# Designs tried in a protein design run: peptides against a protein of PDB entry 2ODG. Part 33

Target 1, 89 residues: chain A of PDB entry 2ODG
Amino acid sequence: MTTSQKHRDFVAEPMGEKPVGSLAGIGEVLGKKLEERGFDKAYVVLGQFLVLKKDEDLFREWLKDTCGANAKQSRDCFGCLREWCDAFL

## One batch from the design tools (peptide; made by RFdiffusion4, then SolubleMPNN)

Design b2_p15_2_s3 (from b2_p15_2, 8 letters changed)
Fold by OpenDDE base, seed 2:
Structure b2_p15_2_s3 (fold): chain B 89 residues (1-89), chain A 15 residues (1-15)
Amino acid sequence: as target 1 above (89 residues)
Amino acid sequence: KEKKLIEEGVKKALE
């Protein structure tokens, strides 16, 4: 599979204070829903990702349940965090 | 089950 430029931009540098919407797969719609649930920064979602022990199924299901992410969106978001962690964690 | 427990924990942390 190929990755998006958004994915590449995210995994290329430290996360810092990037908003949740910076995550691949998280557009305006999902971003707003996540922010409403307190996940305003990408690092908060990272926290959830890590607490779930980087498990793809658990994370993607959580994302779906939390903001209504579809399969592609959850896959993109998971892949984004996975590769970021591989590089910087 | 595990997800639910973790989710609840995160929610509390975000209060």
Scores: peptide ipSAE 0.060, ipTM 0.679, DockQ to the pose 0.071
Fold by OpenDDE base, seed 5:
Parts: sequence; C-alpha cells; structure tokens
Structure b2_p15_2_s3 (fold): chain B 89 residues (1-89), chain A 15 residues (1-15)
Amino acid sequence: as target 1 above (89 residues)
Amino acid sequence: KEKKLIEEGVKKALE
C-alpha cells in the first residue's frame, strides 16, 4: 500500500536526534503525549519498538495505550520504524 | 503481560 511523504522522509536517512513527531503517524497531538511520557525523540520510540522485538501487535497496542494512537496512526508509525530498521539496522 | 512489564521498565528508565 501507499506511504506518505513523511514516511519516505523518515526512512531515507539516519534518524539522529529527530523529534518523536517526525515519525509517520505521529502528529502534534500524539507527539505531545509521547513527550510527556518521556518519549521525546524518535530513537526512544525506536528503543521501545526494538525491546518489543519489532512485534507489530505489541507495538501498536503500546502506542495506542501510551498516546491514544488510532489504527492508522499506529500502523503508519510501525511501518515507519520497520522500514527504517530494514534500511539502517 | 509482556507489554506492561516493558512499559513499566521504560517508565522507570525515563524518570
């Protein structure tokens, strides 16, 4: 299926110090909630993604429970991290 | 179960 430009921008390069809001599916609302929980950088969410063994169901459920992400937002975020890892990890 | 334990661990690490 199709991806957003935001997704393509994220997976195209090392994430470095990119804010959590740079992740596909994470807008200002979800980004603020994640930041309040300590997930301020994209790499912190990457850490959670990796600790969860890249499991889609676990990660998407975590994201929903943590910041209220809906199905599309969690799917976009998961796909973003999955493809980034495929390219750079 | 697994999610909760990991999430709690992350919360502690981010204190």
Scores: peptide ipSAE 0.069, ipTM 0.690, DockQ to the pose 0.071
Fold by OpenDDE base, seed 1:
Structure b2_p15_2_s3 (fold): chain B 89 residues (1-89), chain A 15 residues (1-15)
Amino acid sequence: as target 1 above (89 residues)
Amino acid sequence: KEKKLIEEGVKKALE
């Protein structure tokens, strides 16, 4: 499967202070819900991804439970963080 | 269960 430009833009550089909405799969609706839970920056979601040991099922389920992400949104977000980590960790 | 425990920890840290 091909990736989005949003995905490519995110994985191409250190994420720094990028907002949570910069993550692939996270639009305005999901972003607002994540921000309400304190996940305002992409690196906070990265932290959750890492403490879950990069486990796809655990992370995608967490994202679903936390902001209501559907299967595609959680897949896109997981893939975005996975590939970012592969490049920068 | 692991997910819930971790999430609760993050939530507390963000308070």
Scores: peptide ipSAE 0.074, ipTM 0.693, DockQ to the pose 0.073
Fold by OpenDDE base, seed 3:
Structure b2_p15_2_s3 (fold): chain B 89 residues (1-89), chain A 15 residues (1-15)
Amino acid sequence: as target 1 above (89 residues)
Amino acid sequence: KEKKLIEEGVKKALE
């Protein structure tokens, strides 16, 4: 498995106030849809990831249902949060 | 069912 520079930039440092669009797999289109649902910061999506007990299938399904993410986008986003948590949580 | 419950909780928290 390969990762993007966007993924590497995200997992390299504390999340802070990074916008939701900083998550790997979340571009401008998906980011705006997430923001409209109240998920404006990456840490809000992290919260959803954690309440779903870091379950890949549940999270990816949620992301698809919430913003229309495709399989690659949801996989990239899940991997981004998983690796961030491994480093900082 | 678990997903639905969690999603409803998150929705309320974001209101």
Scores: peptide ipSAE 0.061, ipTM 0.677, DockQ to the pose 0.071

Design b2_p15_2_s4 (from b2_p15_2, 7 letters changed)
Fold by OpenDDE base, seed 2:
Structure b2_p15_2_s4 (fold): chain B 89 residues (1-89), chain A 15 residues (1-15)
Amino acid sequence: as target 1 above (89 residues)
Amino acid sequence: KEEELIKEGIELAKK
């Protein structure tokens, strides 16, 4: 299984104020939906990832419920945050 | 479980 360049770009550096759309798996459609729910920054989604104790099933389910992410999108987003945390948290 | 964990996390973060 391979990662996207978007994934690699995200996990390579501190998150800072990156928008939610910077997360792998989160495109324009999902990004707008997340922003409408108050998740405008990637670090807000990181917050949810952390309160769910980095659990893949819980996070991916949350993402699906929150913005309608499909299996690939939620997988990519989860992997993106997991690897970012491994590097920087 | 998801809902409970989210609520718990939010409450903990407020402290």
Scores: peptide ipSAE 0.043, ipTM 0.651, DockQ to the pose 0.094
Fold by OpenDDE base, seed 1:
Structure b2_p15_2_s4 (fold): chain B 89 residues (1-89), chain A 15 residues (1-15)
Amino acid sequence: as target 1 above (89 residues)
Amino acid sequence: KEEELIKEGIELAKK
């Protein structure tokens, strides 16, 4: 498998106040929908990821339900958070 | 299960 530069940029450093759109798989369309639901920062989505105990199926289902993410988008976002956590959590 | 875990997590995070 291969990752995007967006993924690599995200997992390379502490996420701080990065916007939700900084997450791999989250573009402008999904980002706006997430922001409307209160998920304006990447760390808020991280919180949801952790509440779901890092479960891939649960997280990807949540993301689909919340912003309409497709399979690739949810996979990319999950992988982004998983690898960030492996490095920094 | 998803909804249950979300609700539990939110409740646990409350002060």
Scores: peptide ipSAE 0.046, ipTM 0.654, DockQ to the pose 0.095
Fold by OpenDDE base, seed 3:
Structure b2_p15_2_s4 (fold): chain B 89 residues (1-89), chain A 15 residues (1-15)
Amino acid sequence: as target 1 above (89 residues)
Amino acid sequence: KEEELIKEGIELAKK
């Protein structure tokens, strides 16, 4: 599997106040939907990721149900958070 | 299971 520059930019440094749209797989459309549900910052989605105990299937299903993410988008987002956690958590 | 975990997480976050 290969990663995008967006993924690499995200996992390279502390998350801080990065917007939800900074997550790999989350574009303008999905980002707006997530923001409408209260997930405005990447760290809020990280919180959901951790609540689901980093389970890939549960997280990807949640993301699909919450913002309509397709398989590629949910996979990219999951991988982004997983690798960030491996580096910083 | 997902719903249960979400509910638990939200409830804990309220504290």
Scores: peptide ipSAE 0.047, ipTM 0.665, DockQ to the pose 0.074
Fold by OpenDDE base, seed 4:
Structure b2_p15_2_s4 (fold): chain B 89 residues (1-89), chain A 15 residues (1-15)
Amino acid sequence: as target 1 above (89 residues)
Amino acid sequence: KEEELIKEGIELAKK
């Protein structure tokens, strides 16, 4: 599968204090919902990703349940975090 | 399983 520029931008550097909306697959709608649940920074979602032991199904299910992400959005977000971790973790 | 892992993770994070 091809990746977006948003994905490439995210995985290219340490995420630092990047907002949750910087994650691939997380637009304004999902970002706001995540922020309302306390996931305001990308690293908080990273934390959830790691708590779920990088399991794709569990993470994507969580994302769906938490913010209503569809299949593509959850896939993009998972892939974004996976590849970031491959580079920096 | 998801909830169990989340709870486990939170518990581990306390240590």
Scores: peptide ipSAE 0.046, ipTM 0.662, DockQ to the pose 0.069

Design b2_p15_3_s1 (from b2_p15_3, 7 letters changed)
Fold by OpenDDE base, seed 5:
Structure b2_p15_3_s1 (fold): chain B 89 residues (1-89), chain A 15 residues (1-15)
Amino acid sequence: as target 1 above (89 residues)
Amino acid sequence: MSREEMIEAAKKALE
């Protein structure tokens, strides 16, 4: 599967204080919803990803339930965090 | 934790 430039930009460098909207699959709509729930930074979502032990099904279901992410959005976000962790964690 | 417990706990993490 191909990745977006947004994905490549995210996985290429340390996460730092990047906003939640910098995650692949998370646009303005989902980003705002996540921010309203306290997930304002990408690293907070990373935390959730890690709490769920990097499980794809758990994470994608959580993301769907939390902000209404569709299948592609949740896949993109999961892949983004997975590959970032593979590189930096 | 079970799958359901993990999800539920995760949803409450930032309350």
Scores: peptide ipSAE 0.141, ipTM 0.760, DockQ to the pose 0.151
Fold by OpenDDE base, seed 3:
Structure b2_p15_3_s1 (fold): chain B 89 residues (1-89), chain A 15 residues (1-15)
Amino acid sequence: as target 1 above (89 residues)
Amino acid sequence: MSREEMIEAAKKALE
């Protein structure tokens, strides 16, 4: 499938201290909700992705339950982390 | 949430 520029920007380099809002599929609304739950940095969400063993269904369900992400938002976020891990993990 | 709370939530999701 096609990717956004936001996705390409994220997967192109080590994520370092990038905020959670840098993840594809995570806009200002979802980003603020994630921050309120303690997920302020992209690497914290990466941690959850890895603890869930990179399982798409588990991760996308978690994201929906945690911040209210819809199907497209959770798909974009999952794909962003998957491709980042393929390049850098 | 605390570190412990995050770990517990993640573990529960894997059940």
Scores: peptide ipSAE 0.056, ipTM 0.693, DockQ to the pose 0.124
Fold by OpenDDE base, seed 4:
Structure b2_p15_3_s1 (fold): chain B 89 residues (1-89), chain A 15 residues (1-15)
Amino acid sequence: as target 1 above (89 residues)
Amino acid sequence: MSREEMIEAAKKALE
C-alpha cells in the first residue's frame, strides 16, 4: 500500500503535542469532530488505539462511530498509529 | 475484556 506524505511526516518523529489533525486520514472535518469529543491531541487518539489493544476492526469502528470516518480515513488513521507504534513503542 | 466490552468502553471515552 502507498502512504501519504502526511503519514510519513507523522511516523517519522515523536508525536509530542501534535494536534489530532496531524494524523493521516484526519482532515479538518473529522479533526473538528474529534476535538469536540475531547480528542484534541494525536496522543489522545493513540491512547484509545492502545486501549483497544491495537485491534484494527475495533479501532476503525470506534473512529467511525466517534467522528464519522469513512473506510479510507479510518484505514489511514489506523495505519498511521500502527507504524508510529512500531517505530517508537 | 471481550470485544463487546472494549467497544462499549471505547464509545464512552471522554463523553
Scores: peptide ipSAE 0.140, ipTM 0.765, DockQ to the pose 0.171
Fold by OpenDDE base, seed 1:
Structure b2_p15_3_s1 (fold): chain B 89 residues (1-89), chain A 15 residues (1-15)
Amino acid sequence: as target 1 above (89 residues)
Amino acid sequence: MSREEMIEAAKKALE
């Protein structure tokens, strides 16, 4: 499986104040739904990822329940956060 | 916490 440029751009540098929509797999539709639930920044989703102890199944299920992410979207988002953490955490 | 408890707690975190 290859990664997107969006993924590569995200994992290449500190997260800072990047919006939730900068996460791979999170487009305009999912981003708005996440923002409505209080997840306006990528680091808030990172917090959830860490609270769930980086568990892929738990995180992807949460993402699906929270914003309706499909399998590819949740996989891309999980991979994005996992690789960012591997580099910077 | 169990997996279910973690998910439930996480879902309520920002409510």
Scores: peptide ipSAE 0.140, ipTM 0.759, DockQ to the pose 0.131

Design b2_p15_3_s2 (from b2_p15_3, 8 letters changed)
Fold by OpenDDE base, seed 4:
Structure b2_p15_3_s2 (fold): chain B 89 residues (1-89), chain A 15 residues (1-15)
Amino acid sequence: as target 1 above (89 residues)
Amino acid sequence: MSEEEMIQAALEALK
């Protein structure tokens, strides 16, 4: 699988205060839904990713249930956070 | 514990 430039940009540096929409797989529509649920920053979604012990199935199911992410969007988002953690945690 | 229950527990832990 080939990663997007959005993915590469995200995993290349500390995420700081980046909005949730900076995550790969999270566009404007999903980002707004996540923000409405209180997940306004990428680091809040990172927190959920970590609480779920980096489990792909659990995280992707959560993302689907929370904002309606499809399989590709949830896969892209999971991969984005996984590789960010591999680089910075 | 079901996947849904685990997710709910995780969400509660974030409060």
Scores: peptide ipSAE 0.064, ipTM 0.642, DockQ to the pose 0.096
Fold by OpenDDE base, seed 1:
Structure b2_p15_3_s2 (fold): chain B 89 residues (1-89), chain A 15 residues (1-15)
Amino acid sequence: as target 1 above (89 residues)
Amino acid sequence: MSEEEMIQAALEALK
């Protein structure tokens, strides 16, 4: 499947202080829920991704449990972080 | 360790 422009924009550069809503798969609804749980920046979600050792199943389940992400949203978010890490870590 | 337990451990590690 092809990636979104949002994905491409995110993986193209260091994420810096980008808000959590800049992650592919994370819209306004999911972003607000993540922010309420303390995940206000994309790098905080990156931290969780890394703590889970980049495990897709664990990360996607965490995202589902934390903000109610569906399968596509969690897949898009996981892919976004995976490709960002491939480029910058 | 179950998936849920691993997630909980990861969350605790971030606190």
Scores: peptide ipSAE 0.069, ipTM 0.655, DockQ to the pose 0.097
Fold by OpenDDE base, seed 2:
Structure b2_p15_3_s2 (fold): chain B 89 residues (1-89), chain A 15 residues (1-15)
Amino acid sequence: as target 1 above (89 residues)
Amino acid sequence: MSEEEMIQAALEALK
């Protein structure tokens, strides 16, 4: 399957202080919900991703439960973080 | 533990 340009932009460089909304699969709606829960930066979501030991099912379930992400959104977000970690972690 | 319990534990660890 193909990735989005948003995905490619995210995985291409260190994430630094990028907002949570810069993650693939996370638009304005989900981003706002995540921010309201304290996940304002992409690196905070990265932290949760790592705490869950990069487990896809656990992470995607968490994302769904936390902000209501659907299957595509959670898959895109997971893939974005996985590939970023492969490059930079 | 269930996935839900694991997630809850992870969330607690972030506090």
Scores: peptide ipSAE 0.069, ipTM 0.643, DockQ to the pose 0.097
Fold by OpenDDE base, seed 3:
Structure b2_p15_3_s2 (fold): chain B 89 residues (1-89), chain A 15 residues (1-15)
Amino acid sequence: as target 1 above (89 residues)
Amino acid sequence: MSEEEMIQAALEALK
């Protein structure tokens, strides 16, 4: 599988205050839904990813239930956070 | 715990 430029841009540097919409797989629609649920920054979603013990199935199911992410969107988002953590945690 | 319960616990921890 190949990654997007958005993925590469995200995993290349510290997360800082990047908005939730900077995560791969999270576009404008999903980003707005996440923000409405209190997940306004990428690091808040990272927190959820870590609380779920980096479990792919749990995280992707959560993302689907929380913002309506489809399989590709949840896969892209999970992969983005996994690779960021591998580089920086 | 079930997947549903685990997700709920995680969400509660973030409130």
Scores: peptide ipSAE 0.064, ipTM 0.642, DockQ to the pose 0.101

Design b2_p15_3_s3 (from b2_p15_3, 7 letters changed)
Fold by OpenDDE base, seed 2:
Structure b2_p15_3_s3 (fold): chain B 89 residues (1-89), chain A 15 residues (1-15)
Amino acid sequence: as target 1 above (89 residues)
Amino acid sequence: MSREEMIAAALEALK
């Protein structure tokens, strides 16, 4: 499976204060919806990912319910956070 | 907890 450059850019370095829209799978539309729900930074979504114990099904379902992410968007976002955690957590 | 309960609890913690 291939990854996007956006994914590679995100997993390559510490997350810091990156906005939620820097996550793979999260474009302008989903990013705005997440921000409206209080998820303004990527690390807030990371927090949700960790609270859900890194469970793919739970996280992807949450993301779908929260911002309307489709299957590819939720998969890309999950994979982005998983690989970031593998490298830095 | 059910999946729904787990997600709900996680959301509550973010308020």
Scores: peptide ipSAE 0.076, ipTM 0.710, DockQ to the pose 0.104
Fold by OpenDDE base, seed 3:
Structure b2_p15_3_s3 (fold): chain B 89 residues (1-89), chain A 15 residues (1-15)
Amino acid sequence: as target 1 above (89 residues)
Amino acid sequence: MSREEMIAAALEALK
């Protein structure tokens, strides 16, 4: 499937201190909800992704329950982190 | 949330 420019921008370079909103699938609304729950940086969400052993179903369900992400948003976010890890871990 | 709370939440998802 196709990816967004936001996805490509994220997976192309080290994550550093990028905000949670820089993740594909995470817009302003979801980003604010994640920040309120303590997930203010993209690397904090990466941590959750890794603790869940990169499992797609578990991660996407967690994201839905945590910030209300829909199917596309959770898919985009998962794919973004998966491809970043493939490049940099 | 605190560090302890974040760890607990993450581990809970693995059950």
Scores: peptide ipSAE 0.038, ipTM 0.639, DockQ to the pose 0.130
Fold by OpenDDE base, seed 4:
Structure b2_p15_3_s3 (fold): chain B 89 residues (1-89), chain A 15 residues (1-15)
Amino acid sequence: as target 1 above (89 residues)
Amino acid sequence: MSREEMIAAALEALK
């Protein structure tokens, strides 16, 4: 599987205060929906990822339910957070 | 925790 430049940019450094839209798979549409639900920063979504014990199925289902992410969007977002954690957590 | 419990707890913290 190949990754996007957006993914590579995100996993390359500490996420700090990056907006939720900086996550791979999260564009403007999904980002706005996540923000409306209180997930305004990437680290808030990271928190949910960790609460779900990094479980791919649980996280991707949650993301779908929360903002309507499709299979590719949820896959990209999950992979982005997994690789970030592997590097920095 | 179940999936439902984990998600509910996370959302509650955002209020």
Scores: peptide ipSAE 0.080, ipTM 0.713, DockQ to the pose 0.126
Fold by OpenDDE base, seed 5:
Structure b2_p15_3_s3 (fold): chain B 89 residues (1-89), chain A 15 residues (1-15)
Amino acid sequence: as target 1 above (89 residues)
Amino acid sequence: MSREEMIAAALEALK
């Protein structure tokens, strides 16, 4: 699968304090919903990703349940975090 | 932990 520039920008460097909306697949609508649930930074979502042991099905289902992400959004977000971890974790 | 427990634990930490 091809990646977006947003994905490439995210996986290219340490994420630091980047907002949750910096994650691929997470736009303003999903970002606001995540922030309302306490997931305001990308690293908080990374934490959830790690707690779920990097399991794609669990993470994508969680993201759907938490903010209403569709299949593409959850796939993009998962791929973004997976590749970031491969590079920096 | 189950899926539900993992999610709940994460959310609890954010309170």
Scores: peptide ipSAE 0.085, ipTM 0.719, DockQ to the pose 0.127

Design b2_p15_3_s4 (from b2_p15_3, 8 letters changed)
Fold by OpenDDE base, seed 4:
Parts: C-alpha cells; structure tokens; sequence
Structure b2_p15_3_s4 (fold): chain B 89 residues (1-89), chain A 15 residues (1-15)
C-alpha cells in the first residue's frame, strides 16, 4: 500500500505533543470531532490504540463510532499508529 | 476482556 506524506512525516519522529490532526486519515473535520470528545493530542488516540491491543478491527470500529471516520480514514489512521509503534515502542 | 467488552469500553472513553 502507498502512504501519504502526512503518514511519513508522523512515523518518522517521536509524536510528542502533536495534535490529533497530525495523524494520517484525520483531517480538520474528524480532528475537530475528536477534540470535542477529549482526544486533542495524537498520544491520546495512541493510548486508545494500545488499550485495544493494537487490534485493527477494534480500533477502526472505535474511530468510526467516535468521529465518523470512513474506511479509508480509519485505515490510514490505524496504519499510521501501527508503523509509529513499530518504530518507537 | 472479550472483543465485545473492549469495544464497549472504547466507546465510553472520554465521553
């Protein structure tokens, strides 16, 4: 699968205090919805990803239910976090 | 947790 520059930028370095909108698949619309639900930083979404034991189906379903992410958006976000974890955890 | 339990817990996160 091909990845976006946004994905590559995210997985290349520690995420620190990056906003939730820095995650691949999370644009302005989804980012705002996530922020309204308390997920203002990328690391908060990472936390949820880890709580769900890195399970793709669970995470993508959660993301859909939480902010209305479509299949591509949830796939991109999952892949972004998976590859970040592979590099830094 | 079961799959169903994890999904339910995830839905409740930071409401």
Amino acid sequence: as target 1 above (89 residues)
Amino acid sequence: MSREEMIEAAKEALK
Scores: peptide ipSAE 0.113, ipTM 0.756, DockQ to the pose 0.169
Fold by OpenDDE base, seed 5:
Order: sequence, then C-alpha cells, then structure tokens
Structure b2_p15_3_s4 (fold): chain B 89 residues (1-89), chain A 15 residues (1-15)
Amino acid sequence: as target 1 above (89 residues)
Amino acid sequence: MSREEMIEAAKEALK
C-alpha cells in the first residue's frame, strides 16, 4: 500500500514534541478530540500504542473509541507509529 | 490482562 507524505514526514525523523495532529490519519477534527482527552502530543499516542503492545486491533479500536477515527484514519495512524518504531525504537 | 481489559484500561488512562 502507498503512504502519504504526512506519513513519510513523520517516520523520517525523531518524534520530539510533535503535536498529535502530525500523525498520519489524524487531522484537525480528530486531533482536537485527542487533545481534549489528554493526548496532545504524538508521543502520548505512541505511549498508548506501546501500552497496547503494538497490537493493531487494540490500537485501532482504542483510537476509534477515543476520537471517532474511521478505518482509514486508524490504519494510517497505526502504520505511522509502527513504522516510526521500526526506525527509531 | 485480556484484550477487553487492556482496551478498557487504555480508555481510562488519561481521564
């Protein structure tokens, strides 16, 4: 499957203090919802991803339940974090 | 934890 430029930009460098909205699949709407729940930085969502042991089904279900992400959004976000971890973790 | 327990705990983590 092809990836977005947003995905490529995220996985290419250390995460640092990037906002949650920098994650692939997370736009302004989902980003604001995540921020309201305390997930203001991408690394907080990374933490959740790791707590869920990088399990795709668990993470995507969590993301859907937390901010209303659809299938594509949750897939893109999961793939973004998975590939970032493969490169940097 | 079971899958269900993990997902529920995750939802509550940052309340």
Scores: peptide ipSAE 0.118, ipTM 0.752, DockQ to the pose 0.147
Fold by OpenDDE base, seed 2:
Structure b2_p15_3_s4 (fold): chain B 89 residues (1-89), chain A 15 residues (1-15)
Amino acid sequence: as target 1 above (89 residues)
Amino acid sequence: MSREEMIEAAKEALK
């Protein structure tokens, strides 16, 4: 499987204050929905990812329930956070 | 906890 450039850009550096929309799989539509729920920064979603013990099924289900992410979007977002954590956490 | 319960707990924690 191949990753997107967006994924590669995100996992390449500390996320700092990057907006939630910088996460792979999170486009403008999902980003706005997440922001409306208080997830304005990527690190807030990271927090949720960690609270869910990095569990793929739990995280992807949460993301679907929270912003309506489809299977690809949730998979991309999960993979993005997983690889970022592997590199920086 | 069930998966649903874990998700709900996580949601509450971030409010």
Scores: peptide ipSAE 0.114, ipTM 0.752, DockQ to the pose 0.100
Fold by OpenDDE base, seed 1:
Structure b2_p15_3_s4 (fold): chain B 89 residues (1-89), chain A 15 residues (1-15)
Amino acid sequence: as target 1 above (89 residues)
Amino acid sequence: MSREEMIEAAKEALK
């Protein structure tokens, strides 16, 4: 499967202060729900990803429970963070 | 922590 341009843009550079909506799989609807729960920056979601020890099942389940992400959205978001970490962590 | 405990703790972290 191929990645989106959004994914490629995210994994290509340091995360900095990028908003949560810059994560692949996170559109405006999911982004707003995440922001309501305190996840306003991509690095806050990264923190959750790391707290869950980069476990795909745990992270994707958390994302579904937190903002209602579907299977593709959670897969895209997980892959985005995984590949960013592989490059920069 | 078990997998279940980790995810529950994570859900509570920013409430």
Scores: peptide ipSAE 0.118, ipTM 0.754, DockQ to the pose 0.130

Design b2_p15_4_s1 (from b2_p15_4, 9 letters changed)
Fold by OpenDDE base, seed 5:
Parts: sequence; C-alpha cells; structure tokens
Structure b2_p15_4_s1 (fold): chain B 89 residues (1-89), chain A 15 residues (1-15)
Amino acid sequence: as target 1 above (89 residues)
Amino acid sequence: MKKIEELTKKAIELA
C-alpha cells in the first residue's frame, strides 16, 4: 500500500495548530462534522487517538460514529496519526 | 468508547 501526499505532508513535521482537515482521510465534509463536535484541530483528534490508547479498532470506530468516516477514510486517518506519533511523540 | 468520547467532549467544553 502507498500513502497520499497529504499523509506525507502531515507526518513530516510537528502538527502545531493544523486544522483537523489536515489529517489524511479527513476531507472538507468530515472535517466540518468533526469541527462541529469540537474536534477542530488535528491535535484534538490526536488527543482522542491517545485516550483510546492508539487502538486502531477503537479509533476507527469512533471516527466512523463521530463523523461518518468510511473504511478508507478511517484507515488513512489512523495511519496518519500512528506514523506522526512514531516520529514525534 | 462512547463514554470516552463523552468525556473528551466535556474536556473540550471546559478547556
């Protein structure tokens, strides 16, 4: 499997104040839904990811239930956060 | 995980 340029751009540097839409798998539609639920920054989603102990199934289920992410979107988002954490956490 | 999400939301509200 290959990653997107969006993924590579995100995992290449500290996320800082990047909006939630900067996460791989999170487009405009999902981003708006996440923002409406208070997850406006990528680091807030990172927080949820960490609270869920970096568990893939729990995180992807949460993302699906929270914003309607499909399997690919949740996979891309999970992979993005996992690899970012491997590099910077 | 539902309870975790609820707690996360509350944390956001209180931040």
Scores: peptide ipSAE 0.109, ipTM 0.715, DockQ to the pose 0.322
Fold by OpenDDE base, seed 1:
Formats: sequence, structure tokens, C-alpha cells
Structure b2_p15_4_s1 (fold): chain B 89 residues (1-89), chain A 15 residues (1-15)
Amino acid sequence: as target 1 above (89 residues)
Amino acid sequence: MKKIEELTKKAIELA
């Protein structure tokens, strides 16, 4: 399946201090909700992803419960973090 | 910070 440019931009380099909204699948609406829960940086979401041992179902369910992400949004976000980890972790 | 810790705890329990 084709990825977005947003995805490609994210997975191409170390994430550093990138905001949560830089993650594929996370737009302004979801980003604000994540920030309200303390997830203001992409690396905080990465932390949750790693705590869940990179499990797709658990992560996508968490994202749905935390910010209301739909199936595509959670898939895009998961794929973004998975591929970033494959490259840099 | 408290909210993050709560969510992390729940995530660990779920995993």
C-alpha cells in the first residue's frame, strides 16, 4: 500500500523533538487530544508504542481509546512508528 | 505527567 509524504518525511530521519502532529495519521484534531493527555511529542507516543512491545492491535486500540483515531489513522500512525523503528531502533 | 504515567501503567498491564 502507498504511504503518504508525511509518512516518508517522518521515517527518513531521527525524530528528535518533532511534535506529535508530525506522525502520519495524526492531524490537528487527534494531535490536540493527544496533547491534552500529555502526548505532545512524537517520542512520547513512540514510548507508548514500545511499552506495548510494538504490538499492532494493542497500539491501535490504545490510540483509538486515547484520541478517537479511526482505523486508517491508527494504521497510518502504527506504520509510521514501525518503519521508523526498523530504521533507527 | 500523572496522566502519562496512568496510561503507561495501563499499557503495561494490557501488554
Scores: peptide ipSAE 0.068, ipTM 0.654, DockQ to the pose 0.244
Fold by OpenDDE base, seed 4:
Structure b2_p15_4_s1 (fold): chain B 89 residues (1-89), chain A 15 residues (1-15)
Amino acid sequence: as target 1 above (89 residues)
Amino acid sequence: MKKIEELTKKAIELA
């Protein structure tokens, strides 16, 4: 799979206080829903990703259930966090 | 915050 510039921008540096919407696959719609559920920062979603032990199926299912992410959105978001972790965790 | 905690607990259960 090829990646988006949004993905590359995210995985290139420590995420710090970046908003949840900075994650690949998370646009305005999903971002708002995640924020409503308390996931306002990318690192909170990272936390969920880690709690799920980086399991793709579990994370993507969680994302779908939490904000209505479709298959591409959840795949992009998972890949974004996976590669960020590979670089910085 | 309560919602996050509940989701975390669910995540732990699934993991």
Scores: peptide ipSAE 0.081, ipTM 0.677, DockQ to the pose 0.247
Fold by OpenDDE base, seed 2:
Parts: structure tokens; sequence; C-alpha cells
Structure b2_p15_4_s1 (fold): chain B 89 residues (1-89), chain A 15 residues (1-15)
């Protein structure tokens, strides 16, 4: 499998104050829904990812339930955070 | 999962 440029851009550097929409798999639609739920920054979603102990199934289900992410979107987002953590956590 | 998300939301509200 190949990753998107958006994924590569995200995992290449510390996320800092990047908006939630900078996460791979999170487009404008999902980003707005996440922001409405208080997840406005990528690091807030990172927090949820870590609280779920980096569990793929739990995180992807949470993302689906929270913003309606489909399988590809949740997979892309999970992979993005996983690889970022591998590099920087 | 619901419990975890509720705690996360609570944390956000308190921030």
Amino acid sequence: as target 1 above (89 residues)
Amino acid sequence: MKKIEELTKKAIELA
C-alpha cells in the first residue's frame, strides 16, 4: 500500500498546532465535525489515540462514531497517527 | 469506548 502526500507531510515533522484537518483521512467534512466536537487540533485527536492505547480497532471505531469516518478515512487517520508516534513519541 | 470518550469530552470542556 502507498500513502498520500498529506500523510507524508504530517508524519515528517512535529505536529505542533496543526489543525485537525491536517491529519490524513480528515477532509473538510470530517474536520468540521471533529471541530464541532471539540477536536480542533491534531494533538487533541492524538490525545484520544493515546488514551485508546494506540488500538486500531478502538480508534477507528471512535472516529467513525464521532464524525462518520468511513473505512478508508479511519484507516488513513490511524496510520497517520501511528507513524507520527513511531517517529516522535 | 463511551466512557473514554466522555472523559475526553469532559477534559475538553474544562480546558
Scores: peptide ipSAE 0.089, ipTM 0.691, DockQ to the pose 0.314

